# Designs tried in a protein design run: peptides against a protein of PDB entry 8HF1. Part 259

Target 1, 320 residues: chain A of PDB entry 8HF1
Amino acid sequence: NVMLYATKPTEVMVSFPHQEQVLTVTRLISAEIEKFYVSLDLMNIGVQPIRRSKSLQCLRDPSKKSFVKQLFNDFLYQMKEYGIYAASIAIISLIVEFDIKRRQAETLSVKLMHRTALTLCEKIRHLLVQKLQDMTYDDDDDNVNTEEVIMNFSTPKVQRFLMSLKVSFADKDPKDICCLVFVERRYTCKCIYGLLLNYIQSTPELRNVLTPQFMVGRNNISPDFESVLERKWQKSAIQQFRDGNANLMICSSVLEEGIDVQACNHVFILDPVKTFNMYVQSKGRARTTEAKFVLFTADKEREKTIQQIYQYRKAHNDIA

## One batch from the design tools (peptide; made by RFdiffusion4, then SolubleMPNN)

Design b2_p26_8_s3 (from b2_p26_8, 11 letters changed)
Fold by OpenDDE base, seed 1:
Structure b2_p26_8_s3 (fold): chain B 320 residues (1-320), chain A 26 residues (1-26)
Amino acid sequence: as target 1 above (320 residues)
Amino acid sequence: SVEEARREQARRLAAEPVEYIELPEV
């Protein structure tokens, strides 16, 4: 039982201010997605053949509309929670997914639906990239991937996270770093990974110090929905992290599935800890003597978060 | 503008030290 013998990590909370100010581009994008949902609801895609895949009862939404809405809702969440820089990366994942779905479409109506979604994603991408470019004063340097652009177009949570990484890891030996970053959502892993790659590359003190990877937990949804590419990526990412070729791993799930991840010295919880299980399992990865378990909380939720952590500690001690 | 105010907030946050609040063992 890893729970009983884990060295208790130092539990640290990092607060971030609330950002009340919504960018005009964010409002425009949200409104375009809402208009698209109205249009999507009016789309007659016909009766889709219910592929009775024998195995898992994931009733494929016969309309596939719910899946389209889910991806855009996840994007809207990422744009809100992480900012427009992360959203500019997140939209690429939607583009890739809708292009795959468009090519796999069995009917012209479904093909058109995915094409319309893809067209909206390209419009959103353009709006985001244009807004990121508004910060680049130099007409000649289309490089929106600067530390300044990343910081300015990230939410306070992400800003504090990046600063916490910089403070924690600046000029350290890569071999002395074993870091996990937990996020709530699968798609967040990819956009935060892309954000971190660009941030690390733009931050000299982190260049050659941090090598990020991401691991998407197996969806409890059939392994059939995981692309062969995603499964290959996961295996490669885990192996790189075990071999020390990667020293920062972004995860959307606690590695429940017997992935013996080495004892980590840093565990960052970027999103709110919503469950006792998430708390115990994520904390249980911070197993070195000097391990840090870092929580991010909004200032307004600080007290509530502290109380929740104390409740989880109590519950953990009552089971141990 | 909203953007200027966000830039200013980002600049302030970048200048502020990361406050690490240690959660004491109860």
Scores: peptide ipSAE 0.352, ipTM 0.878, DockQ to the pose 0.802
Fold by OpenDDE base, seed 3:
Structure b2_p26_8_s3 (fold): chain B 320 residues (1-320), chain A 26 residues (1-26)
Amino acid sequence: as target 1 above (320 residues)
Amino acid sequence: SVEEARREQARRLAAEPVEYIELPEV
C-alpha cells in the first residue's frame, strides 16, 4: 500500500489595488435601482382575490418583493465586485428570471411588478452596452467582447485574475490543466463563466488551451424548484470536467455537497475566504505534486488575509 | 477623466508582472 503522501499545495497570494473611482454609469444605475425600490414598496401586491385560505397568501406577498430586491442587490454586488463588463452579462440572467416570474404570475399586480422590473433591466442593459461600445472607435465593429474592453471594464481583482490565468496557462497542453475557480455566490458562477468564454476567445494564447464550465450548488429551496434543465446542466458540466472535455470549473460552495471532483493542479479563490470549511475543502482539491492554491486580496486587506490563513492552517493542523 | 485614470490603471496593471507572494509553511 503506497501511502500517497498528500503533497501540500503551494499557497500563493495575489494582491490587487483598490478602485476608488466610480464610473458615472455605475452611479446612474444604482440611483435607478434605488428609485425602483421606492416604487416597489408603494406597489400593493396583497390584494389577491379572497380564496378561503386567506392567511397563507398574505404571508407570501412580502417574499415576492424581497426576491425582486435580492436579485437587484446581487446585481449591484456583481457590478461593484467584478465591474461593468461582468454586469452586462449578469443583467441578462435577471431578465430571464423576471420573464419566467412574469409568465408564472397568478395576479395582474404580480405580473405588473415583474414587468416593471424587466423594463428596468432592459434600461440597465442598454446603459451598460452603450458604455462598453464607447471604447470601440469603429462604428462597424459592434464587438464589445475584445480582451481590451474586458480588461478596461473589469475591477482590479478580475484584471489580476485574468492576468494570472494568462501567465499560468499560456500555450500549455490542455491535458496538463485541471483548474478550479471558487466564488462566494451562486449567481457569480454564470457571470464569470460568460466573462471567461469571451476572454479566452479573444486571447490567442488561451484559445484551445482553456475550456471552462460552471457549477452552481443545489438551491436550498426544495429540489422540486430546481429546474430539470439546471440539474441536466450540472450533470453534464461535471461529466465534461471528469472526462477532460473541460479543464476549468467555476464553482461556489458546491464542493461541500460531496461532488466528486478529480484532483486539481490549480485552485483559484476569487472571493475572500470567509469560513474554515471553505478553506479546507478548496485547498483539499489541490492534490497534485505541483498544485497551486491562489488567493486574491485587496492591498488594504493583505495583512488581515495572511493572518486569517495562518489561523486556518493552525486550526487544520490541530484537527489532523 | 475618471475613465482615463481607469484606463491608465488597467495599462499599469497589465504591464506589471503578477507578483506571487508565496505564503511560507508554518
Scores: peptide ipSAE 0.353, ipTM 0.881, DockQ to the pose 0.769
Fold by OpenDDE base, seed 5:
Structure b2_p26_8_s3 (fold): chain B 320 residues (1-320), chain A 26 residues (1-26)
Amino acid sequence: as target 1 above (320 residues)
Amino acid sequence: SVEEARREQARRLAAEPVEYIELPEV
């Protein structure tokens, strides 16, 4: 009986300072979204015909207003948690979603609602890009994607994450890297992916070292809205990661759904570990010799996070 | 300004080594 000593990964905590200072642009964007919610509540979009064939969730939002509010609330969360730079990428996803819904609108009132939401997203994008350009002397769009701009307009959490990647992977052989990055929300995968692409391209020590991909969890809301393209993309992304064509995978709760990925040497938990299952599953991917399991915590929550990890370790040892 | 204070915080964070706190085995 060779007890395969599952080499316990080295568990590492990285702390980041609290950012008390809110940028004026963030307050302006939040206020514009709140004004939009008031206007949205006043919009009469009529009773939508219940299509018998659409999933039970089309029944839950007969006005489609709650879905519009959900997308903006997810954007506000990303802007708060990851910063203005990540928000400039996240807003593009909203633009795409509202443009699709505008084109698919069955009524003029619903079309107008999605058009108004789209116009707000375009205004938000302009405000974000203008603020990113305030650090650049040259009006060139490529100049907003520098390491300096990314770092200055990211939250302390994202700054420490990017620095941790640079320190961990600078000038390493791409073949020796198998990295997972866990995030809480589906939409965070896309904005952190876009941020990492730009950061890696602007960082010579990581250029040609890290090749990122992302995995979007199945839409618990409607598998019918998973475009055939999104499902093909997910299959392609996981295959690229298995084949070693990608060596960094950003994922949410996708690994809970039985997506088997290879043993990794680095696992980063960018967002707080909320469940024992998430802890065990994410840690269980760090299986190589000398694997690292890296947690990010706010300085104010350091002790609470340590206590939670010890409780999860104890619970895991009591089951093993 | 808030922007200057953020730039200064970002500069400090970029100059600070990433503190890795190894969580002891229990």
Scores: peptide ipSAE 0.349, ipTM 0.878, DockQ to the pose 0.795
Fold by OpenDDE base, seed 2:
Structure b2_p26_8_s3 (fold): chain B 320 residues (1-320), chain A 26 residues (1-26)
Amino acid sequence: as target 1 above (320 residues)
Amino acid sequence: SVEEARREQARRLAAEPVEYIELPEV
């Protein structure tokens, strides 16, 4: 029995400074969302008939208002954690979702609610894009997606992440790269994917080196909530990553037991590791001899993060 | 301005080498 000594990945921590300065546009957007919540609470959308056959959907929000608030709360989180550049991409996902919900609305009141949410998203998008354009001398859309604009409008965490990618992968052979990027939230996968596409295209040293994809983990929520399109996208993205047509995969959950993802040489944890399972399963994807497991932490939380990782290592060694 | 201070912070951060703290195996 050759015990394949699974070479433990080198665990690396990258620190980032706290961003104390909040942009006026971020405060304005937050205030507009808060005003919208007050308006939303006053909206009479009627009692939605609980169709007995869809009992599991009724458990989340019979009024559909909590779902609207959840999407805006997730957007506010993304704007805070990743910056206004990532937020300009994230808002498009809300626009698409609210337009779908508006078209699927069974009542005029529900249609109006989703229309009001959509109008707010369009306003937010305009405010974000205008602020990105303030750095460009020319009003051309191509000038908003430069390395400089992306870096200046990203949080210190995202700046350090992008720099870490540049240092790790500049001028390397694409075939030698198998990278996973873990994020906490499902919606973060899409906005970080869009950000990475634009950053890679604007960075000559990475343009022909990194090909990103994203995968949304299956929420244990009924397969009925995943669109047929999302399931097709996931299968295609996984296949491209297996075939080596993509060498960087962004994931929001541990790839379910049974997504055979090849051994990766880099695993980036962009968000804080909140669970032992996330630690073990994400680290367990870094399986090559020179594999790196990279964590991002705020400078103020450095010591606490180190202690948490040592606790997870101990717990893993006690079970293994 | 807040924007200039933020640009200067971003420029400094971009000029600083990424410090990789290796977490030793215990």
Scores: peptide ipSAE 0.367, ipTM 0.886, DockQ to the pose 0.743

Design b2_p26_8_s4 (from b2_p26_8, 13 letters changed)
Fold by OpenDDE base, seed 2:
Structure b2_p26_8_s4 (fold): chain B 320 residues (1-320), chain A 26 residues (1-26)
Amino acid sequence: as target 1 above (320 residues)
Amino acid sequence: DVEEEQRALAEKLRAEPVKYIPLPEI
């Protein structure tokens, strides 16, 4: 029995200053969402007929109002955690979702609710794009996606992440790179993917080096809630990553037992490691001899993060 | 201006090298 000594990855931490992006636009957007919640609570959308179909629909508010609030709360989280540049990408996902829900609305009241949410998203998008343009001398859309604009309107966490990618991968052979990026939330995968596409395109040292993809982990929520399009995208993204046509994969959950992802040489944990399972399974993807496992932490939370990683290492050694 | 101070800090952070803190083996 050759014990394949799984070479333990080199574990490293990147620190960043904990600074919230204090922009007038972020305060305005938050206030507009709060006003919208008051309006949403006053909307009479009627009692939606509880179709006695699949029992798992009972966990979602039959009014659909809680789902609308959840999407805006997830947007506010992304704006806070990643910055207004990431938020300008995140809002597009809300626009698409609310337009789909508006078209699928069974009642005029539900259609109006989703239309009002969509109109707010369009306003938020305009406010974000206008603020990104304030740094560009020319009103051309291409000038909003520069390395400078991306960096200046990203949070310190995202700035240090992008710099860590540049330092790690500048002018390397794309074939020598197998990178995973773990994020906490499903919606963050699409947002960080869009940000990385624009950053890589604007960074000459990375443009022909990194090819990103994203994978949304299967929520244990019934496969009925995943669109056929999302499932096709996941399969295509996984296949591109296996074939080496993509060398960076953004993931929101541990790849379910059975997604055979090749041994990675870099694993980035962009968000805090909140569970033992996330630690073990993400670290377990860094399997090459020179593999790096990179954690991001705020300077103020550094000691707490180190102690948490030591607890997870101890717990892993007690089970192994 | 708070926005100018934030931009100046973002520029400073871009000029600072990425500090990797090794996590020692236990």
Scores: peptide ipSAE 0.328, ipTM 0.861, DockQ to the pose 0.719
Fold by OpenDDE base, seed 3:
Structure b2_p26_8_s4 (fold): chain B 320 residues (1-320), chain A 26 residues (1-26)
Amino acid sequence: as target 1 above (320 residues)
Amino acid sequence: DVEEEQRALAEKLRAEPVKYIPLPEI
């Protein structure tokens, strides 16, 4: 079994200062979402026309409001954890999702709910883009996608991650790179992917060096709700990474589902390691002789993180 | 200003080399 001779990856930690981005725009956006939740709770969605199965429809209406709140809570988390620049990309995904749900709405009340959510997302997008533009002194260059803007509006965690990529991969041969980036949440994969595309395009030393892809786990909701487009995208992204057409893969818990991914030389853990399985599986992908396993931690949580990794290593050695 | 302190911190962080802290071997 080739697994017994795998060289242990070099495990390293990168620390960042825990500082919340306290911007006027983030406070305004949070307040607008809270006002929207109050309005959403007052919306009567449950007056659906009486089809004979009355009991099952009334039970589904709380789920529609809950799903809208979940998407905005996930957005607020991304804005807090990754910064305003990442939030400007994340809000586009909410716009797309609510537009699909608006078109699929069977009732006028549900259609109106999703329309109100869309109007809020468009307002949030405008506020975010305006704040990104406030740093461009040149009125003529609408290009908010510069290395400087990305860095200034990213959290210290994301700044240290991008700097770690630049130091690790500047002017290297693309063929010598096989990188995984692990994130906790499914929606973060697409957001960090969009951020990395713009960062790589704005950073000359990474142009034509890094080609990112992203992979999201199967939705635990029935395989029937996984769009044919999402399944096609997943297969294409995996194949591009296997063929070496992509050399950086952003993934969540997807590798737990038995996706065969090649041995990597770099594994970045962008979010906290919350489970033993995530630690073992992510570390188990760093299999080359010079493989690096990089953890990101807030300075305040450094000792707790070291102790947690020590416990996971001990538990792994007791099972092996 | 809180925004000025955040910009100054972001600039300081960009000027600092990425330090990799080795995790202790067991």
Scores: peptide ipSAE 0.321, ipTM 0.865, DockQ to the pose 0.717
Fold by OpenDDE base, seed 5:
Structure b2_p26_8_s4 (fold): chain B 320 residues (1-320), chain A 26 residues (1-26)
Amino acid sequence: as target 1 above (320 residues)
Amino acid sequence: DVEEEQRALAEKLRAEPVKYIPLPEI
């Protein structure tokens, strides 16, 4: 009986002040999106042809309008939760998605709808980039990707996360690092990945230490909409992480979907732990002797978060 | 200015060391 002493990771909490970024630019962007929703509701895109061969999926295909609204609502969430800098990266994903949909549009009305959405995304991107540039005092350095700009335009949660990475990994051997970063939403993986690439590049102590990758969870709506590219990317990303070519992996609920990753020495939970399964699975990846499991919480939610973790620990001990 | 207050808070947060709060063992 080799009792696999599951080395319990050291569980730690990082708190951050609850501050909403109240910037004029965020209000302008929100107002432009709401104005766009009014215009979108007035657009006649016609009756969408029910693809007879996909009848069961077509009944669940959200209206092309509902999908557009979902992407902008997800963007607004990213801007609120992670800040303006993260939003400047998140908007690029919307631009790419709407450009693809514009090119794939079967009707002129649908093409116009996606074109209008794309034009709004380009306007939003311009507003965000302009606001990031307002802090570069040097007219000659168009580099909005400095540590200072990233930190100043990130939410307190993201600031504490980036600082925790710097403190944890500065000047370490890349081979000694196996880090997971858990986020709630699929789109957050790409956003935080892009933010980390820029932050690592601007931070000398991390530049040759951290090599990030991201895993995007399967689309719950239809595996058929996973582009061959997304599946190839996911396989490549996980392989790079297994081979040690990447030492930091950003993931959502991907581990709940049966993607097995190696034992890690650091697990960061950037977003609130909402389920027992997420707690057990994420904590269960921190398996090395000195593994750290790091939770991020708003100061106002600290006690609630502690109580939830205690309930999950109790439930886990009652099953073990 | 609300934006200046947010910048000042961001600077303050950058100057503050990351406090790891140990979660008590049960």
Scores: peptide ipSAE 0.312, ipTM 0.853, DockQ to the pose 0.771
Fold by OpenDDE base, seed 1:
Structure b2_p26_8_s4 (fold): chain B 320 residues (1-320), chain A 26 residues (1-26)
Amino acid sequence: as target 1 above (320 residues)
Amino acid sequence: DVEEEQRALAEKLRAEPVKYIPLPEI
């Protein structure tokens, strides 16, 4: 029972300013996705063959349109919550997924639908990359992966997160670091992982200090939807984190599934803590004597977040 | 320009130290 014997980590909050202003490129991309949804709704994909695979019929969008919309909605969320730099990485995941789905398409109409989605993703990628390049003054350095570009095109939340990593881990021994980063959404793990790789590579004080990995929780949705590649990646990532070859793990779920993750000295909650279970389980990973549990909150939501954490602490003490 | 304001905010945020606000024990 991890609840009873966990050393209480030092709980801290990092606030960030709320950004209401939306970039023109973000508006353009959102409008292109909305136009695509109208077009997608008008697409006649015909009656899809119901594959009689017994177990998970309920989660099959027979139209596959809802899945396409879900991926773009997750992208729009990532672009809003993490910024256009993270979105430039997130769009690659959509490109890969739609290319796989296009190749796996059983009908020409479904193949065309995924091709149209893929074409939109490539357009979005170009718009994002072009916008990142507008900050590179040197015509010769196509390298949009600088600390400056990453910071300028990230949301205040991500900026404060990256700064918190830099302050926490600059010039430290990699062996002394065991860090978890919790995010709400599965797809956020991949884009934040890619962002961190580029940020660490562009930040000398973090080079060879932080080695990130990501773990996507098993979807309560069938292991059949997890690509064999994703399952192999998860096993490898967990093993690297256990072996100390990775010292920062990005997770979308608390490792409910008996993955004995070593006691961590840092736990970052990048997204809002929405549930008591998320709070207890994520906090329960910060088990070293000097462990830090770091919450990120918008300034406007600070008081509400504090009150919510106090309610969770009270509820935890009433059960313990 | 929204972009200039976002850049200026990013620069300001980079210059500002990360403030950890302790969550007091209940």
Scores: peptide ipSAE 0.350, ipTM 0.880, DockQ to the pose 0.837

